Peptides against a protein of PDB entry 6FRK. Designs and how they scored, part 98

Target 1, 411 residues: chain A of PDB entry 6FRK
Amino acid sequence: NEEVLNAMLKEVCTALLEADVNIKLVKQLRENVKSAIDLEEMASGLNKRKMIQHAVFKELVKLVDPGVKAWTPTKGKQNVIMFVGLQGSGKTTTCSKLAYYYQRKGWKTCLICADTFRAGAFDQLKQNATKARIPFYGSYTEMDPVIIASEGVEKFKNENFEIIIVDTSGRHKQEDSLFEEMLQVANAIQPDNIVYVMDASIGQACEAQAKAFKDKVDVASVIVTKLDGHAKGGGALSAVAATKSPIIFIGTGEHIDDFEPFKTQPFISKLLGMGDIEGLIDKVNELKLDDNEALIEKLKHGQFTLRDMYEQFQNIMKMGPFSQILGMIPGFGTDFMSKGNEQESMARLKKLMTIMDSMNDQELDSTDGAKVFSKQPGRIQRVARGSGVSTRDVQELLTQYTKFAQMVKKM

## One batch from the design tools (peptide; made by RFdiffusion4, then SolubleMPNN)

Design b2_p15_1_s4 (from b2_p15_1, 4 letters changed)
Fold by OpenDDE base, seed 3:
Structure b2_p15_1_s4 (fold): chain B 411 residues (1-411), chain A 15 residues (1-15)
Amino acid sequence: as target 1 above (411 residues)
Amino acid sequence: IEELERLRKLLLELS
């Protein structure tokens, strides 16, 4: 019986190491699981496999819980959030995602670029902020990140912003100069929260990296990026253990909407290959399926408009990459769609939606939208000019719509 | 839900 237990624990430990869980955490988990089972086996003749699975799940949940309540912004107050992390961690993108998340929730949100080290950092932030309609601050001439951060924070405090996000310089490696700059910025602006951004794809290096940041600056929150199904996610456990700080959000792709509040149990369930049924239900509920029932009813009647197609593209874009949705369903492998094809598909959907934004209600709500355009070719030219695309791109959209509407009529 | 997923898959295949 003990040999069988040790063999099963060895398999679990191997799977956790393969999931990029740090070797020290895996050893600790093994000891804790063994101790928990040895105590429970003395009490109940239950199925050993189920007991091991439950013990492993409980110990993984404890590894993600630092025992510290996550910082939350206060409504009607000025909340300064400083971002720290290496270059390539997704820090700058995550600043924009967090700003957009709070803006969509009705917070008066702004962005500050205090990255003076990277050429074009301010232009990149400005581009992201402008696309999301988020107010921003930075300088093309000031080279001191402390001055930029201080001036930007003061400006946005005076303008009564509620969420003030400060993006700092990143480096390719852990460098003392980076940590000194981060500390100087933190001391000058006195942030209410310091967010460490970590790339989940760095695997076993997550612990050492997260510890190096926590040892230099008062990291109070973690955001884990690149959790788009290919990252094994075990590095997130290492970040929590090293920083003793909660994961507050996860980045699940490159789109500004590929950002969600962290949930411990769904994350551990996904890490164990049990699926994220709760996260799938939440995403489905966020999509307001009531509008989808009306669509399903129209589809059952063989009615499909350009507006119905637009709404479906919006729903697909809100759900994120289809591989992420499939990777939340138990028994669907995370590899069902390659990342490259999904980003290209999402860019294509967004282009199609931009074309449809230049259509009128008569064109969008017609049950034979392609025939409306074929009868009056001047509509194609108007839509093409309005959306900044070729007449060919509009014709391709109408061809795709026609193919889809024909499939719906056969359903 | 299964019909919606099939529809979404079809829309993604057309995109």
Scores: peptide ipSAE 0.025, ipTM 0.478, DockQ to the pose 0.073
Fold by OpenDDE base, seed 1:
Structure b2_p15_1_s4 (fold): chain B 411 residues (1-411), chain A 15 residues (1-15)
Amino acid sequence: as target 1 above (411 residues)
Amino acid sequence: IEELERLRKLLLELS
């Protein structure tokens, strides 16, 4: 039993390392899991895989929880939020995403560009802010980030802004001059929250980077970016461990709305390839798809039609970036999160919908749509001709529908 | 939860 446990733990440790989880954290997790597993319960014929998976899940949840409550802005107050992080971390883009998030929630939000080091930093912020209709401040002539940050914060405080976001200079590496500049800005503006922005794609370097920032600046919150790429998100665990600060948001793409509040359980579920069940619930609920209650009721009765499938494809197309939805589904790996696969997946959905647009109401509304087509093969030829596809494409759609309808009947 | 399992199953069949 101990040999089997050690073999399974080795596979889990390998998978976590491949997910960019820091080697020290993987070792600690292995020890904690080994101590938490009752070997006597494993002997009783319990599913050893399920027990180890649950123990790993529980220990990963603890690693993402720093035991400190996340800072939240106070309504009717002036909340100054300072952003820190390396160049290429997505810091400037994340400032705009956070500003847009609060603006959409009815907060009076603004942006300050205190990056004087990077040529075109202010133009980039101005472009993003203007597109989102967010008020902004910066200078083309002032070279001192302390002056720009102080003047911008004072201006927006006097105008009764509730959320004042300050973007600072980054560097390509950790430099003492960068940390001194950040400390001078922080001392001048006295931020209510300091947000460290980390790129998830840097893999095993996440711990060293996050530690370097925490040792120099009073980081209170973390935002993890580039979770839409090949990054499996294990660097987030390293950021929490190094900063002892909660992850408050994640960036999940290049669009201004590719930004969501961090949730521990969904994130760990995704990291383990279990899918983000809760985040998909929240996205479905946020879409106010009134038709969901009617679908839920039909599916409780084991009823599923081709029309119900069509409506679900419409709903999926409305949910935004298809890559984000796929990345929330168990068994859809990071390969489905690539930009190329999103457009292809949306094109596949649109093709299936076009096939269904050539079906009649009798075919669409049948509780056994596949049987309607199997009894009268001439229907397949009609639909194929009407939609400009092969009879094989229609048969593949009906095969998919049949698999789904069988799963619904088993619910 | 059931609706999400449905969406998951639907998308798994599209792959």
Scores: peptide ipSAE 0.014, ipTM 0.491, DockQ to the pose 0.075
Fold by OpenDDE base, seed 5:
Structure b2_p15_1_s4 (fold): chain B 411 residues (1-411), chain A 15 residues (1-15)
Amino acid sequence: as target 1 above (411 residues)
Amino acid sequence: IEELERLRKLLLELS
């Protein structure tokens, strides 16, 4: 029994190390899990594998919880949020994602570029902000980030902005001059929240980087980026441990919508490769249950129409980025979505939906839609013309539908 | 719910 436990714990520890969890945290977790199981082995009858999984899960949840309540902006107030982080951490992109997130929630949000070090930083921020219709401030001539940040914050305070996000210079090296500049900016603008942005892909360096920022500035929140890539997210645990600050959001891709509030349980489930069943359930429940119940009932009867497929594509599109959805499904490793595939997959779904928009109700509502098209080939030509696609594209859609409908009939 | 998850997975695999 102890040998089996030690073997399973060794596998878990190996998996956590391969997930870029800091070696000290993995050692501590191993000791805590051992202590928890040794206490629970007195309770007869639980599947030891489930007990170990639960104990590991519980200890990982504790590692992600800094015991500090996340800062939240106050509605109707001016909330200044300063971003700090290394160059290449995704800080500038994350500023835009956070601004867009709050804007979509009905907050009056703006962006300030106080990055004077990186050539084109302001142009990049301006491009992102303009695409998202977010008001922005910066300078092409002012080289002092303190002046830019102060002027921008004052401007947007006077204009009654509720969320004022300040992007700062990120450097590749932990230079004392950078930290002094960040401290000067922080002192000048007096931010309500300082957000450390970290790249999950830096692996074991996450702790040292996060600590260096925390030792210089009052980091109160963490945002982890690049969780769509090969980064298993274990570095996030190291950042929480080092900063003693909660993860508030995660970046899950390159798109402005590839940004979500951090949820502990889903994140740990994903880190363990268990999938985010709960987050998928929550996200399914956030989708109007009534449409899903009607679909489930049809599926139970082995019925699946082109309309049902269309509605499911709409639901998938409403769920947000495919990387987030796939990352929630158990057994879809992070490797399945290479960075380019999400926009391509969304474009493909939109193309399929556009083809279906050119179908009539008889075609969409047929329990054998493929047979309707096979009996009258002129329908394929009509749909192809209506949607501006080839007859081959329509045939490919019908082939996909047929494969799906056959699978539903076997369920 | 599990059926919807499977459905979504399948739809994504087909896309």
Scores: peptide ipSAE 0.028, ipTM 0.530, DockQ to the pose 0.111
Fold by OpenDDE base, seed 4:
Structure b2_p15_1_s4 (fold): chain B 411 residues (1-411), chain A 15 residues (1-15)
Amino acid sequence: as target 1 above (411 residues)
Amino acid sequence: IEELERLRKLLLELS
């Protein structure tokens, strides 16, 4: 029995190492799993494999929990969030993703570019911020990141921003000059939270990098990026262990929407290849259940309005890329939607919503919205002009709506 | 919930 246990644990340890889990953590996990498994219970004919998997799962959950409550912004306060991390970690992109996340939740959010080292850093941030309609601050001429950060924070505090995100300079290597600059910025702006952004794809280097940042700067939160790539995310465990700080969000792609709150159980389930049923449930539950019940009741009566369609598009956009949702279901491959089609589909949804934003309540709440527009073609022209689209685009939307409404009537 | 997810899938496929 002990030999079988050791063989199974060896396979688990190999799989964890292949998932970029740090070798020290894998050793510790192996010992903890061995101590947690009652060999007497294993004799009782329980599925030894399932028991070991459960023990491994439980110990991985403990490794991701630093025992410290994650910092959360306070509504109606000015929350300064400083980002730190290496160049190429996805730090700048993650600043925009976090800003967009809070903005979509109704927070008054802004971005500050205090990266004076990288040519075009401010242009990149400005481009991302402008696309997301996020207010931003930075300089093309000021070379002191402390001045930029201080002025930007002061400006946005005076304008009563609730979420003030400061992106700092990344370096290609851990250099003392980078850490000194980060300390000077942190001392000047007095951030409420310091977020370390880590690339999951760096594998076994995650511990050393996370430790180097924690030893120099009071990191209170971690964000892990590039979890959509070849990285299985085991580096996240190393970051938590080294920083003693919770993972608050994960980056799951290149899009501004490829960003989600970190959930321990789903993440570990995904890491083990068990699927992310809980994350699917959480994503479904983050969709206002009350609005869903009311919709289900309307659907049972064969009622479907343009407003109901709009609300469903909002819900889809909140859930993020549908490929990620499908990839969370056991047995659905991550490749079910090609990355190219998903971006195009989301852009198309956003276009459709923009058209519907130019509709009036009578048009949106009609049980036969298409008939309202067909009876008065001048409505199509009004909506087209209001949304800056062609009359054809509005007709295509109405055709899609009609197809959905017919499908709902058949349900 | 399952019906809603089906509807959402259909909405995405048609978008």
Scores: peptide ipSAE 0.030, ipTM 0.517, DockQ to the pose 0.070; fails the geometry check

Design b2_p15_2_s1 (from b2_p15_2, 8 letters changed)
Fold by OpenDDE base, seed 1:
Structure b2_p15_2_s1 (fold): chain B 411 residues (1-411), chain A 15 residues (1-15)
Amino acid sequence: as target 1 above (411 residues)
Amino acid sequence: SLVQLLNILLELSEM
């Protein structure tokens, strides 16, 4: 039993390291999981594997929770939010995404460009802000970020703005001069929240970077960027561990709408490749799709057919930014998105739908569609011929369906 | 990869 546990934990640890989870956190998680598993309860015939999975999930949830309540802006007050982070972290883009998020919620939001180091920083912020119809401040002539930040904050306070976002200089290296400048800006504007923006794609470097910022600046919130199909997400745990600050939002792509509030359970579920069914449900509800309640009710009852999967693919094709939505579907992991542009992902869904178009109602409406095909292998050959695909392509679809249906049955 | 973790978790659910 202990050997089996150690083997399973070794596989989980390897997969977490491959997901860019920091080696110290993986080691701590292994120790915590091993201590949380009652070996006596594992002897009683409980599914040892389900118990290990639940323990791993629970300990990952704890690693993403710093035990500190996230700062939230106060309605009808002036809230100054200072952004800090390295060059290329997506900081400037994230300032615009956060401003747009609050603006869509009916907050009076503005942007200040206090990045005087990067040529064209103000033009980039101005372009993003203008496109989103967000008021902005900055200078083409002032080189002191403290002056720009102070004047911009004073201006927008006098104009009764509720959300005042200050973008600062990001440098390529952790230089003491950058941290001194950030401290001078923070002291001048007295921000209500300091947000560290971290790129998830830097992997194992996330801990050292996040720590270097926290050691110099009072980071109170984290935003993780580039959590689209190439980023493994494990760097987010490193940011929380290093900053001891909650993740408040995630950036999930390049568009201004590719930004969502951080949810711990969906994020860990996605990191474990379980998908984000809750986020998918929320997104389907936001779109007010006519049959969304009927689908949610079927999912709650653990009922999922090939027809239900087909209808979900149709809905996804209607929803626009396809990469985000596929990444929310269990069994459509990062490899489904990472191997193709949005167009290739759409072509792949269309191929799967074309395979299902060659299925009959008995196959589509079965609560165990894979078992219908396994009992009568001639059905696979019929569907393959009808859709112009290989029998292997049909088997891959049925394997994906089975994976999804098993996850729905566990909800 | 996330898919490897999924496959490990899925393989872990089928045993």
Scores: peptide ipSAE 0.000, ipTM 0.327, DockQ to the pose 0.020; fails the geometry check
Fold by OpenDDE base, seed 2:
Structure b2_p15_2_s1 (fold): chain B 411 residues (1-411), chain A 15 residues (1-15)
Amino acid sequence: as target 1 above (411 residues)
Amino acid sequence: SLVQLLNILLELSEM
């Protein structure tokens, strides 16, 4: 039994290391799991694999929980939120995402660009803020980030803003000058919250970077970015351990809406490759697919049309990157779709939709669309000409539809 | 389930 436990723990430790979990945390997790598993309970014929998975899940949940309540803004007060992080961490984009998140919730939100180091930082922030209709402040001439931050915070306090987000300069490396500048800005504006933004894709470097920031500035919150990519998110555990600060949000893409409140259980489930069924349900519910009840009823009756398929392709395209959707489904690992395959899959869906745009209502609303086309082959040629595709492409679409409609009839 | 439907649609998009 101890050999089987040690073998399974070795596999779990390997998978966690491959998920960018810090080697010290993996060792500590292994010891904690080994101590939490009563070997006597393992003798009782319980599924040893499920017990180990549950123990691993429980200890990972503890590693994500710093034991500190996340700071939350107070309604009707002026809340100053300072962002810190390395250059390329997604800090500036995350400032805009957080501002937009609070604005959509009815908070009077603004952005300050105190990044004087990066050429075009203010233009980038201004462009993002203008697109989202978020008020912004910055300078093209002032080089002192302390002056810009102080003037911007004072301005927006006087205008009774509730959420005042300050973006600061990033650096490529841990530079003492960067931390001194951050400390000077923090002392001048006296932020209610300091948010450390980290890139999940930096792997084993997450702990050392997060610790370096926490040792110099009073980091109170963490935001993890680039969780849409190949980053399995193990670096997030390292950030929490190093900063002793909660993860408050995650960035899940490049779009301003690719931003969500951090949820511990979905994150750990995704990290373990268990999928995020809850997040998938939440995303589907956020799409206000009120028409899904009608679809689910049609599916229960074994009815599925080409129009129903078209509407579902539109819904899938609205859910965002396929890699994110697949990564939420149990048994589909994040590795299944390279970025190249995702663009190709989106192009294929768009091609299929363009073919269906050339169909008439009688073809789209038929409960046996393939039979409508088989009875009148001239329809295939019309649709092919209308959509600029081959007759073979239309036949392939009808074959896919037929396979899907047969699966629906078996549900 | 909606998850099964999405899986089927995704599989169809890869074909």
Scores: peptide ipSAE 0.017, ipTM 0.479, DockQ to the pose 0.087
Fold by OpenDDE base, seed 3:
Structure b2_p15_2_s1 (fold): chain B 411 residues (1-411), chain A 15 residues (1-15)
Amino acid sequence: as target 1 above (411 residues)
Amino acid sequence: SLVQLLNILLELSEM
């Protein structure tokens, strides 16, 4: 029994290390799990695997809980949020994502570029802010980030902004001069929250990096970026452990909408490869996919039309990056769609939809759309001409639809 | 199930 436990714990520890969980945290988790498992209960024929998985899950949930309540902005007040983090962490992009998130929630949001170190930092922020219609401040002439931050914060306070986000300089390495600049900016603007932005892809370096920031600046919140990549998010555990600060948001891609509030349970479930069915359901519900109940009902009856397929392609496109959806399905690792494959998949879906836009209601609403086209091949030529594609492309779409409709009939 | 539907939609997008 103890040998079986040790073997299973070894597999779990290996999987956690492969998920970029810090070696010290993995060791501590192993000891905590071993202490939490009653070996006598395991002897009684309980599902040993389920028990170990539950114990591991429970201990991972504790590792992402710093025991500190996350800071939240106060409505109708001026909330100053200072961002800190290394260059390449996604800090500047994350500032724009957070500003856009709050703007969409009906907050009066603005952005300040206090990055004087990186050439073109202000132009990058300005470009992102302008695309999102977010007010911004910065200087092309002022070289002191303290002055820029102070002037920008004062300006936006006077204009009654509720969310004032300050992007600071990020360097390639932890340097004392960077930390002193961050302290000077923090002292001048007196932020209500200091957000450390961490790249999840740095793996085992997450702890040392997060600690270095927390030891120099009063980090109160963490945002983890690049969780759409090969990073399974184990570095997030290291960031929480080092900063003793909650993860408030995660960046799940390069798009401005690839940003979500951190949820502990879904995150740990994903980290363990259990998938995030709950987050998928939440995301589907947020999209007001009321039509999904109607589709599920049709699918239960083995009914599936080209219109139903079109609507589902629209829904997939609305859900955002397909890699996020895949990464929410149990057993689909983050590697299933390489980043190159996502744009190609979206372009393919859009091509298929463009073909269907040239179909008529009789073709779209037929319970056997492929049979409608097979009986009257002139329809294929009409659709091909209407959509600017080959007759082969239309036949490929109909072949795909037929395969799907056959799968639905087997459900 | 919704997961089966999504897997099928996924398979369609890869096809």
Scores: peptide ipSAE 0.016, ipTM 0.481, DockQ to the pose 0.070
Fold by OpenDDE base, seed 5:
Structure b2_p15_2_s1 (fold): chain B 411 residues (1-411), chain A 15 residues (1-15)
Amino acid sequence: as target 1 above (411 residues)
Amino acid sequence: SLVQLLNILLELSEM
């Protein structure tokens, strides 16, 4: 029994190390899991694998929980959020993502570029802010980040902004001068929250970097970026351990919408390769896909119409970034959708929906839509003309629909 | 199952 436990724990430890979990945390987890597993209960014929998985899951959840409640902005107040982090961490992009997230939630948000060190920092922030229609402040002439941050915060306070995000300089190395500059900015603007932005792809370096920031500035929140890449997110555990601060958001891509609130359970499930079944269920529930009980019942009866397909395409488009949805499905890693394919997939879906918008109710609601079109080829020509596509595009849609309808009949 | 629905949705999106 102990040998089997040790073998399984070795596999789990290997997988966690391959997920960029810090070696010290993996050792602690192994000891904690060993202590949490009653070997006597394992002898009683319980599913040893499930028990170990549950113990590992519980200990990983504890490693992600700093025991500190995440700071939340107060509605109708001026909330100053200062961003800190290394150059290339995605800090500037994350400032824009966070501002956009709050703007979409009906907060009056703005961005301040207090990065005077990087040439084109203000232009990059301005470009991102302008694309998102977020008000911004910065200077091309002022070189003191304290002055820029103070003036920008004062301006946006006077204009009654609710979320004031200050982006600071990031350097390639932890330089004392950078930390002094960050401290001077923090002292001048008195931020309500200091957010450390961490790149998940730095692996084992996450602990040392996060600690160096926490030792110099009062980091209260962490945002982990680049969880869309090969980074399995183990660095996030190191960030929490080092900063003792909650992860509040994760960046899951390059798009401004590739940004989500951090959820512990989904993240750990994903880290273990279990998929984000819970976040998937939550996203499905948030979509009010409860109206899909009727669809699920139809699917159970082997019925699938072109309208049912159309409604599913609408639901996919409502789910937001499809890469995030895929990454929630067990066995579909983030690697399954190359970053370029999402916009192309959404464009394809929109094209297919436009074809279906040119179909009539008899075509859409037929349990054998492909047969309706095959019996009357003039329907294909009508739909093709109505949607501005080729007859071939309509035929491809019908061929694809037929494949789906056959899969549903086999379910 | 929800997973089956999502696999269907996935296959639909790859179309």
Scores: peptide ipSAE 0.009, ipTM 0.474, DockQ to the pose 0.066

